# Peptides against a protein of PDB entry 8HF1, part 10

Target 1, 320 residues: chain A of PDB entry 8HF1
Amino acid sequence: NVMLYATKPTEVMVSFPHQEQVLTVTRLISAEIEKFYVSLDLMNIGVQPIRRSKSLQCLRDPSKKSFVKQLFNDFLYQMKEYGIYAASIAIISLIVEFDIKRRQAETLSVKLMHRTALTLCEKIRHLLVQKLQDMTYDDDDDNVNTEEVIMNFSTPKVQRFLMSLKVSFADKDPKDICCLVFVERRYTCKCIYGLLLNYIQSTPELRNVLTPQFMVGRNNISPDFESVLERKWQKSAIQQFRDGNANLMICSSVLEEGIDVQACNHVFILDPVKTFNMYVQSKGRARTTEAKFVLFTADKEREKTIQQIYQYRKAHNDIA

## One batch from the design tools (peptide; aimed at target 1 S154 Q159 M163 S168)

Design b1_p10_5_s2 (made by RFdiffusion4, then SolubleMPNN; from b1_p10_5, 4 letters changed)
Fold by OpenDDE base, seed 5:
Structure b1_p10_5_s2 (fold): chain B 320 residues (1-320), chain A 10 residues (1-10)
Amino acid sequence: as target 1 above (320 residues)
Amino acid sequence: REPVVYEKIE
């Protein structure tokens, strides 16, 4: 029971400026997605045959339009919260998902819907990559994965996060590092994982120091939606982290149930702590001597974040 | 870029 151990990690806050980087490209992408939603609402995809074995989500959205909108809304969130570099990685996950759904489509109308979504994702990918290349003199796609490009096209939050990793872990022994990174959304885990792989590879001080992995919490609502591949990946990622073959694990906040990981010396909360359970569960992983629990906050939300942490500390001490 | 400042939440 994680509640019973009053682990007292050092609670640390890192503030970041609230810069709305209003890039013309982000406005253009948002406008293209909004136009696509209008088009999507006008699409007649018919009533899909309900197979008795179809998971609860297929029953809740017979049109599958809400799922398409959810993926683009998650992409828009990632672009806003993490920046256009993270968005260039996030869009690949949408491309893969819509291609799978296009191939699995039982009707021509649903196949066309997913094809239209896929075409939009390819346009968005091109716009993002072109904008990343504006800082590169070389036409080589690999040149967009430099430390400079990653940092310049990341939000202030992600910049502070990456800088905090560099300051905390530069030239350290990989064995002395046990780091968790918590994010709110399932799709963000893979996006931040891809960003970290490229950042670590482009940063000599981290290249042989940090080995990242990611895991998404079990979808309690439908284990049938967890691909066999995702379940295998989760088991492998957890095992690599237990064995010390990975020393940084990215997790979604869905850790309410059952991830037995070792005591960590660093816990980063990249997204706002929204619940007492998330606070207790994430903080309860910072169990080593001198463990750090690091929160990221916008400067404008600094005082509100501090007050929320004091409320959670009080509530935790009243139960302990 | 401004240095990362760690503020301890006391």
Scores: peptide ipSAE 0.553, ipTM 0.941, DockQ to the pose 0.902
OpenDDE base, seeds 1, 2, 3, 4: peptide ipSAE 0.553, 0.547, 0.533, 0.544; ipTM 0.941, 0.938, 0.935, 0.939

Design b1_p10_5_s3 (made by RFdiffusion4, then SolubleMPNN; from b1_p10_5, 5 letters changed)
Fold by OpenDDE base, seed 1:
Structure b1_p10_5_s3 (fold): chain B 320 residues (1-320), chain A 10 residues (1-10)
Amino acid sequence: as target 1 above (320 residues)
Amino acid sequence: REPVVYEEIK
């Protein structure tokens, strides 16, 4: 039980300005997705055959439209919370998923629905990439993956997170680093992983220091729908982190499932701590001497964040 | 760019 370890990591807060990046491109993308939802609601895709597995009933929109809307809503959330650079990585995951669903479509109408979603994703990708290129003054270097581009097109939260990694880990021995990064949503793990790969590659002080991996929670609903590839990736990622071949792991609430991850010296909470359980579990991974537990908060939410941490500390001490 | 300020939650 992770609760029994009275780990006293240093709890640290990093504040960031609450700036909604009101880019014209983000408004355009949101409006295109809203128009697509209207069109999607008008699509007649027929009644899909209810495959009788009882456990999948809750996620089976018989129309498969709710799943399409969920992926775009998740993308919109990532674009808002992490910025347009993170969104340019997130959209690739949607493209891959919709292409798989298009190929697996049992009907022409479902195939057309996924094709229309895919066409929108390609349009969004072009709009995002074009906007990332607008800051590359040099026509010759198509490299939108520079430290400058990543920083300029990331939200203040992500900027402070990346700066925190640079300050904390620049020129350190990779063996002395055991870092966890917690995010709220499973899809964010892969998005932040892609962002970190590009940032580390573009940051000389981190290139040979940080080796990131990501872990996605098992969808409780069917282990059968996890691709054999996704299960292999999870096992490999965990093993690489255990063997020290990876020293930074991006996780969602996966650690609730009893995945034994090593004692870490740094735990970053990139998204707000919403539950006492998440607080105890994430803090309970910062077990080394001098371990740091780092929270990110908007300046306007600073006082509320501090009060919430004091409430969680009190509740934890009353149980321990 | 503003420096990263680490505030310890005491």
Scores: peptide ipSAE 0.587, ipTM 0.944, DockQ to the pose 0.898
OpenDDE base, seeds 2, 3, 4, 5: peptide ipSAE 0.579, 0.568, 0.579, 0.583; ipTM 0.941, 0.939, 0.942, 0.944

Design b1_p10_5_s4 (made by RFdiffusion4, then SolubleMPNN; from b1_p10_5, 6 letters changed)
Fold by OpenDDE base, seed 5:
Structure b1_p10_5_s4 (fold): chain B 320 residues (1-320), chain A 10 residues (1-10)
Amino acid sequence: as target 1 above (320 residues)
Amino acid sequence: REPIKYEEIK
């Protein structure tokens, strides 16, 4: 029971400026998605069989319009919260998902719906990549994956996160690093993983120091096949992290599901701590000597964040 | 780039 361990990590808050990056490209993408929602609502996809799973939870049928909207809403969230660079990676996950759903479509109408969504994703990808290329002065340098491009097209939160990784882990022995990165959403794990791969590769001080992995919670309302693959992948990712083949793990809600990971020396909370359980479970992983529990907050939300942490700390002490 | 403002939550 993670709650019973009086872990006293150093709790650190990293503030970042709240810049709503109102880029023209983000407005354009948002407008294209909204236009697509109007079009999607008008699409006749026929009567979708209500696949009642045997569990009382109405499994959102992944073939439904609502699932398509959820993926785009998750993308819009990632673009807003993590920036254009992260969005360029996040859109690939949507492309993969919609291509799978397009192939699995039992009806022509559902196949066409997923094709239309896929076409929009390719347009969005092009707009994002084009915007990333606008910073490369050399027309010949196809490499939008530089430290500079990643940093310039990341939100202040992500910038501070990446800087915190560099400061914390530059030129360290990989064996001395056990880092968790908590994010709120499933798709953010993949997005931040892809961002970190590119950032680490572009950052000499981290290239041979950090080996990232990600894991996603089991609560996938995925088809049985996706759920099996994800379970296998999750087991493999956890094993790699236990074996030291990965020393940085990006996770969403995984510890709430009772997944046991080793004691870590660094825990980063990239997204706001919304629940007491998330606070206790994530903090409860920072168990080594001199462990750090690092929170990211907008400057405007600093006081509110501190008060929330004090409330959680008090509630934790009242139970311990 | 501005230095990271680390604040310990005491």
Scores: peptide ipSAE 0.573, ipTM 0.936, DockQ to the pose 0.836
OpenDDE base, seeds 1, 2, 3, 4: peptide ipSAE 0.570, 0.568, 0.565, 0.565; ipTM 0.935, 0.933, 0.933, 0.934

Design b1_p10_6 (made by RFdiffusion4)
Pose (drawn by RFdiffusion4):
Structure b1_p10_6 (pose): chain A 320 residues (1-320), chain P 10 residues (1-10)
Amino acid sequence: as target 1 above (320 residues)
Amino acid sequence: SEPVEFEEIE
């Protein structure tokens, strides 16, 4: 009876070769951000509330410097984890966030700090577009070139995930498919969402089948990439997925708990599984029959992750 | 690039 309304989806793996080498432009951007941090640390903005540790044992920077560093560190993480083009999208989210803070800002000193951060972010955007541009010698067709650069300017993890996404839904009806993708970090959702938008508008077979939509938790990141203060579109993303308007969901441990959704055909956990409860809930989200469940881990982490999953399965058996 | 393979866990 439970299997009538419940389903044990087939759980499969997608391993990918993990490499440690990085590109030179990554070193250059790291140096540029380090120079910016060193300069900003001494910004000496108007006196701010003292921020100490959780236990007050060690001091902390003012909340605003912490916020700027956090955003820059998130951008660096997106670049380190998902390739150059992932950073190319993520830098636009940083531009939008710094423009919003400029608007919200309430002092000349803080405003100046945010404007200069915006300037550096735009310089970084131009740097990213520059390396992305210095590969058009391969060919002139910007669509297939977008597909090719995405395949080439991305980590094996990103290549492998997008490969599995293409092969799983090559020419199926958009109506027939209902899939979710889970990622860990906040702005990674928007970054990878923009990457999928580019890829959907980069391939002929997937162009009219997949509809990517992303949503995150609190401290709601901006939904657009336009910096126009107000937008005309009003319909929500969750309501879209419930209504079938969107079929590809990019969330980060937000939809895993509580949020009712129709039974989904596929679930892709882009970032490695970490918690037993979250594993159980994410697998349960693939509530439809013949549901397919996908995981992505590094080759080096294969034994550890498989052993961890065995621990989980045995724990499920033990509890039962 | 190598093809995509789906491996079941037993």

Design b1_p10_6_s1 (made by RFdiffusion4, then SolubleMPNN; from b1_p10_6, 4 letters changed)
Fold by OpenDDE base, seed 5:
Structure b1_p10_6_s1 (fold): chain B 320 residues (1-320), chain A 10 residues (1-10)
Amino acid sequence: as target 1 above (320 residues)
Amino acid sequence: MEPVEYIEIK
């Protein structure tokens, strides 16, 4: 029970400017997704054949359209919250998912729907990569993974996060690092993981210092859809973090209910703390001496964030 | 880039 230990990590706030990244490419991508939603709503996919074993999924998304919209909405969120570099990684996960769904399609209409979604994802990927290449003299896709490109095409929040990692961990012994990064959304874990892999690889001071992993909470809603591969990977990632083979773990807020993660010296909260439970559970992982609990907030939300933390501290002390 | 400003929440 994480609440039983009065952990007193140093709580640090890092502010970032609220810059609307007014890129023409982001507007174009958003408009293409909106056009696709109009087209998707007009698609007649008919009544889906209820296979007896899949009845629960058909009940949750009888049209299979809501899942398609969810993935694109999650992509749009990541593009907005993390920037176009993160979006270039996020879109690959959509491509993989829609290709799987296309192959698993039980009807021609559903197959065509996922094919159309996939075609849009490929278009979006090209638009993103082309924009990342605007800073590169070479047409080589590998040149877009530089520290400079990552930083310039990340949101101010992500820039401050990456700078905070560099300042905190540059040239340190990997064994002295136990870092958690909390994100709100399950899908963001993989996106930020990919971004961090590229950033660490492009940053000499971090390349042999940080070994990232990500952990996605068990999908209590659909345990049947966690591939045996995903479950094996998740167990392996957790074990690597326990064994010290990974020293940075990206987690979604779903850690509430059962992944025993070791005491960490750094906890980064990349997304807004929305609940008292998230505050207590995440802060409760910063248990080492001199542990840091780092929050990221927009400048305009600074005071509101501070007041919310004081309320959570008070509520935590009243329970302790 | 502006330096990262760290504000300790006291």
Scores: peptide ipSAE 0.536, ipTM 0.929, DockQ to the pose 0.882
OpenDDE base, seeds 1, 2, 3, 4: peptide ipSAE 0.523, 0.528, 0.528, 0.522; ipTM 0.926, 0.926, 0.925, 0.925

Design b1_p10_6_s2 (made by RFdiffusion4, then SolubleMPNN; from b1_p10_6, 5 letters changed)
Fold by OpenDDE base, seed 2:
Structure b1_p10_6_s2 (fold): chain B 320 residues (1-320), chain A 10 residues (1-10)
Amino acid sequence: as target 1 above (320 residues)
Amino acid sequence: MEPIVYEKIE
């Protein structure tokens, strides 16, 4: 029971300026997705035969349209919350998923739907990459993965997060680092993982210091072949983190109570702490004597964040 | 870039 350990990590808040990056490309992408939703609603894909899949979620959308919309909505969220650079990575996950779904399509109409979604993702990818290249003199895709491009096309929250990693871990022994990064959404784990890989590779002070891994929550919508691969990946990722082959783990807030992750010295909360359970579970992983629990907040939400943490501390002390 | 301000939540 994570609540029984009186873990007294140092709770730290990092403020960031609330800057809405109003980029023309972001508006264009949002408008293209909205046009696609109108087109998607007009698509007649017929009634799909309900395969007796034991997963309750496959039963709820016979059209598979809501799943397509969910992926694009998650992408739009990532683009807004993490920036254009993170969005350029997030779109690749959609491309992979829609290509798999296109290949698995039992009907021509469903195959066409996923093909149309894939075509939109490729257009979005092109728009994002072109915008990243506006800062690079060289047309090579590898040049968009510099520290400068990553920082300039990330939201202030992500910028402060990356800077916090650099300040916290520059030139440290990898063995002395056990870091968790909590995010709210499943797809954000992969997106932030890809961003961190590129950032670490472009940052000499971190290149041999941080080895990131990610863990996706088990709430697989589909029991399909993807769920087996993801379960294997999760087991491997956890094992690498236990063995010290990875020292930074990106995870969704639902670390299922059964994932025995070691005591960490750093816990970063990249997304707002929305629940008492998230607070207790994430804080309860910061168990070393010098453990840090780092929150990111917009300057405008600073006071509200502090008050929420005090409420959670009080509630925790009343139960302990 | 402005330095990160770390605020300890006491």
Scores: peptide ipSAE 0.491, ipTM 0.922, DockQ to the pose 0.887
OpenDDE base, seeds 1, 3, 4, 5: peptide ipSAE 0.487, 0.478, 0.483, 0.488; ipTM 0.923, 0.919, 0.923, 0.923

Design b1_p10_6_s3 (made by RFdiffusion4, then SolubleMPNN; from b1_p10_6, 4 letters changed)
Fold by OpenDDE base, seed 1:
Structure b1_p10_6_s3 (fold): chain B 320 residues (1-320), chain A 10 residues (1-10)
Amino acid sequence: as target 1 above (320 residues)
Amino acid sequence: MEPVVYEEIK
């Protein structure tokens, strides 16, 4: 039981300015998604047969429209919370998902719905990539994956996170690093992983130091919908992290499912701590003597974050 | 960019 470990990691807060990226491109993308939702609501795709698999609460919207809206809402969240660079990676995940769903479509109307979603994703991808290229002064260097582009098109939270990684791990021995990064949403694991790969590759001081992996939570969707590829990938990622072939792991709430990961020396909480269980479970992974538990907070929420941590510490000490 | 400030939560 992770709650029984009286680990006393150093709890650290990193503040960042609350700046909403008011980019014209972000407003345009949001407006295109809203227009698409209106068109999606008007689409007649027929009643899909409810395959009653007895297991949990994914009310398969018989329209499959709710799943499409969920993916775009998760994309909009990632664009807002992490910035347009992270959004350029997140949109590729949507393209892959909708292409799979398009190929698996049982009806022409469902196939057309996923095709329309793909067309919108490609438009969004072009708008994002064009905006990333506007900072490349050299007409010939199509490489939008530079440290400068990543930093300039990331939110202040992500900027402070990347700077924290650079300061904490520059020129260190890879074997001395066991880092967890916690995020709220499953899809955030993939986009932050892609962002970190590009950032590490563009940062000489980290290129041979950090090897990232990610873990996506088992959706409460029956084990039948976890692609054999996703399950194999999760097992491989966990094994690489156990073997020390990966030293940074991006996780969502997956640790609630009893995934035994090694004791870590750094735990980064990239998103707000919303529950006592998340606090105890994530903090309980910082089990080394010099372990750090790092929180990111907007300046306006600093006092609220401190008070919430004191409440969680008190509640944890009352159970221990 | 401003340096990263680490504040220990005491």
Scores: peptide ipSAE 0.571, ipTM 0.939, DockQ to the pose 0.900
OpenDDE base, seeds 2, 3, 4, 5: peptide ipSAE 0.567, 0.536, 0.562, 0.567; ipTM 0.938, 0.927, 0.937, 0.939

Design b1_p10_6_s4 (made by RFdiffusion4, then SolubleMPNN; from b1_p10_6, 4 letters changed)
Fold by OpenDDE base, seed 1:
Structure b1_p10_6_s4 (fold): chain B 320 residues (1-320), chain A 10 residues (1-10)
Amino acid sequence: as target 1 above (320 residues)
Amino acid sequence: MEPVVYEKIE
């Protein structure tokens, strides 16, 4: 039981300015998605046969429209919370998902719905990539994956996170690093993983130091919908992290499912701690003597974050 | 960019 470990990691807060990136491109993308939702609601895709698999609460909207809206809502969240560079990676995940769904479509109307979603994703991808290229002064260097581009098109939270990684891990021995990064949403794991790969590759001080992996939560979707590929990938990622072939792991709430990961020396909480269980479980992974538990907070929410941590500490001490 | 400030939560 992770709650029984009286680990006393050093709890650290990193503040960042609350800046909403009011980019014209972000407003344009949001407006295009809203227009698409209106068109999606008008689409007649027929009643899909409810495959009654007995297991949990994914009310498969018989229209499959709710799943499409969920993916775009998760994209909009990632664009807002992590910035347009992260959004350029997140949109690729949507393209892959909708292409799979398009190929698996049982009806022409469902196939057309996923095709329309793909067309919108490609438009969004072009708008994002064009905006990332506007900072590349050299007409010939199509490389939008520079440290400068990543930093300039990331939110203040992500900027402070990347700077924290650079300061904490520059020129260290990879074997001395066991880092967890917690995020709220499943799709954020893939997005932040892709961002970190590009950032590490563009940062000489980290290129041979950090090897990232990610873990995606088992959706409460029946084990039949976890692609055999996703399950194999999760097992491989966990094994690489256990073997020390990966030293940074991006996780969502997956650690609740009893995934035994090794004792870590750094735990980063990239998103707000919303539950006592998340606090105890994430903090309970910082088990080394010099372990750090790092929180990110907007300056305006600093006091609220401190008070919430004191409440969680008190509640944890009352159970221990 | 401003340096990363680590504040210990006491």
Scores: peptide ipSAE 0.530, ipTM 0.935, DockQ to the pose 0.904
OpenDDE base, seeds 2, 3, 4, 5: peptide ipSAE 0.523, 0.511, 0.522, 0.527; ipTM 0.932, 0.930, 0.933, 0.934

Design b1_p10_7 (made by RFdiffusion4)
Pose (drawn by RFdiffusion4):
Structure b1_p10_7 (pose): chain A 320 residues (1-320), chain P 10 residues (1-10)
Amino acid sequence: as target 1 above (320 residues)
Amino acid sequence: FEPVEFEPIH
């Protein structure tokens, strides 16, 4: 009876070769951000509330400097984890966030700090577009070129995930498919969403089948990439997925708990599984029959992750 | 590039 309304989806793996080498432009950008941090640390904005540790044992920077550093560090993480083009999208989210803070800002000193951060972010945007541009010698067709650069300017993890996404839904009806993708970090959702938008408008077979939509938790990141203060579109993303308007969902441990959704055909956990409960809930989200469940881990982490999954399965058996 | 392979966990 439970299997009538419940389903044990087939759980499969997608391993990918993990490499440690990085590109030189990454080193250049790291140096540029380090120079910016060193300069900003001494910004000496108007006196701010003292921020100490959780236990007050060690000091902390003012909340605003912490916020700027956090955003830059998130951008660097997105670059380190998902390739150059992922950073190319993520830098636009940083631009929008710094422009919103400039609007919200309430002092000349803080405003100046945010404006200069915006300037550096735009310089970084131009740097990313520059390396992305210095590969058009391969060919002139920007669509297939977008597909090719995405395949080439991405980590094996991103290449492999997008490969599996293409192969799984090559020419199926958009109506027939209902899939979710889970990622860990906040702005990674918007970054990878924008990457999927580019790829959907980069391939002929997937062009009219997949509809990517992303949503995150609190501290709601901006939904657009336009910097126009107000937008005309009003319909929400969850309601879209419930209504079938969107079929590809990019969330980060937000939809895993509580949020009712129709039974989904596929679930892709882009970032490695970490928690037993979250594993159980994410698997349960693939509530439809013949549901397919996908995981992505590094080759080096294969034994560890498989052993961890066995621990989980055995724990499920033990509890039962 | 290598093709995509789906490996079940036993």

Design b1_p10_7_s1 (made by RFdiffusion4, then SolubleMPNN; from b1_p10_7, 5 letters changed)
Fold by OpenDDE base, seed 1:
Structure b1_p10_7_s1 (fold): chain B 320 residues (1-320), chain A 10 residues (1-10)
Amino acid sequence: as target 1 above (320 residues)
Amino acid sequence: REPVVYEEIK
């Protein structure tokens, strides 16, 4: 039980300005997705055959439209919370998923629905990439993956997170680093992983220091729908982190499932701590001497964040 | 760019 370890990591807060990046491109993308939802609601895709597995009933929109809307809503959330650079990585995951669903479509109408979603994703990708290129003054270097581009097109939260990694880990021995990064949503793990790969590659002080991996929670609903590839990736990622071949792991609430991850010296909470359980579990991974537990908060939410941490500390001490 | 300020939650 992770609760029994009275780990006293240093709890640290990093504040960031609450700036909604009101880019014209983000408004355009949101409006295109809203128009697509209207069109999607008008699509007649027929009644899909209810495959009788009882456990999948809750996620089976018989129309498969709710799943399409969920992926775009998740993308919109990532674009808002992490910025347009993170969104340019997130959209690739949607493209891959919709292409798989298009190929697996049992009907022409479902195939057309996924094709229309895919066409929108390609349009969004072009709009995002074009906007990332607008800051590359040099026509010759198509490299939108520079430290400058990543920083300029990331939200203040992500900027402070990346700066925190640079300050904390620049020129350190990779063996002395055991870092966890917690995010709220499973899809964010892969998005932040892609962002970190590009940032580390573009940051000389981190290139040979940080080796990131990501872990996605098992969808409780069917282990059968996890691709054999996704299960292999999870096992490999965990093993690489255990063997020290990876020293930074991006996780969602996966650690609730009893995945034994090593004692870490740094735990970053990139998204707000919403539950006492998440607080105890994430803090309970910062077990080394001098371990740091780092929270990110908007300046306007600073006082509320501090009060919430004091409430969680009190509740934890009353149980321990 | 503003420096990263680490505030310890005491």
Scores: peptide ipSAE 0.587, ipTM 0.944, DockQ to the pose 0.881
OpenDDE base, seeds 2, 3, 4, 5: peptide ipSAE 0.579, 0.568, 0.579, 0.583; ipTM 0.941, 0.939, 0.942, 0.944

Design b1_p10_7_s2 (made by RFdiffusion4, then SolubleMPNN; from b1_p10_7, 6 letters changed)
Fold by OpenDDE base, seed 5:
Structure b1_p10_7_s2 (fold): chain B 320 residues (1-320), chain A 10 residues (1-10)
Amino acid sequence: as target 1 above (320 residues)
Amino acid sequence: LEPVEYIELK
């Protein structure tokens, strides 16, 4: 029980400017997704054949349209919250998912729906990559993974996060690092993982210092749909982090319910702390001597965030 | 890029 230990990490707040991304490309992408939603709502996919073994999924999304919208909404969130560089990574996960769903489609109408979604994802990918290439003189896709491109096409939040990693870990011994990065959404774990891989590879001071992994909580809603591969990968990622073969773990808030992660010296909360439980559970992982618990907040929300953290700290001390 | 400002929450 993480609440039983009064961990006293140094709590640090990093502020970032609230910049509305005034990129024409983000507006264009949003408009294309909105047009697609109108088209999607008009699609007649008929009554889906209820296979007896899949009854629970058919009950949750009888139209299979809500899942499509969820993936695009999660993409739009990542583009907004993390920037167009992160979005270029996020869109690949949508492409993979829609291609799988297209192949698994039980009806022609559902197959066509996922094909249309996939076509939109490819268009979005091209728009994003083209925009990343505006900073590169070479048309080579590999040139978009530079530190400069990553930083310039990331949100101020992500910029401050990456700078905080660089300042905290530049030229350190990998063995002295045990870092957790908490994000709100399951889907963000993989996106930020891909971003960090590219950033670390492009940053000489971090290339041999940070070895990232990501951990997605068990999908309690559909354990049957976790591929054997995903479960094996998750177990491997956790084991690598326990063994010290990975020293940075990206986690969604779902760590609350039973993944035993070692005591860490750094905990970054990349997304807003929305609950007392998230505060206690995440802070409770910063257990080493001189552990740091780092929060990111928009300048506009700074005071509100400070007050919320003090309320959580007080409530935690009243229980301890 | 502006330097990272760290505010310790006391």
Scores: peptide ipSAE 0.408, ipTM 0.874, DockQ to the pose 0.882
OpenDDE base, seeds 1, 2, 3, 4: peptide ipSAE 0.388, 0.396, 0.389, 0.389; ipTM 0.869, 0.870, 0.865, 0.867

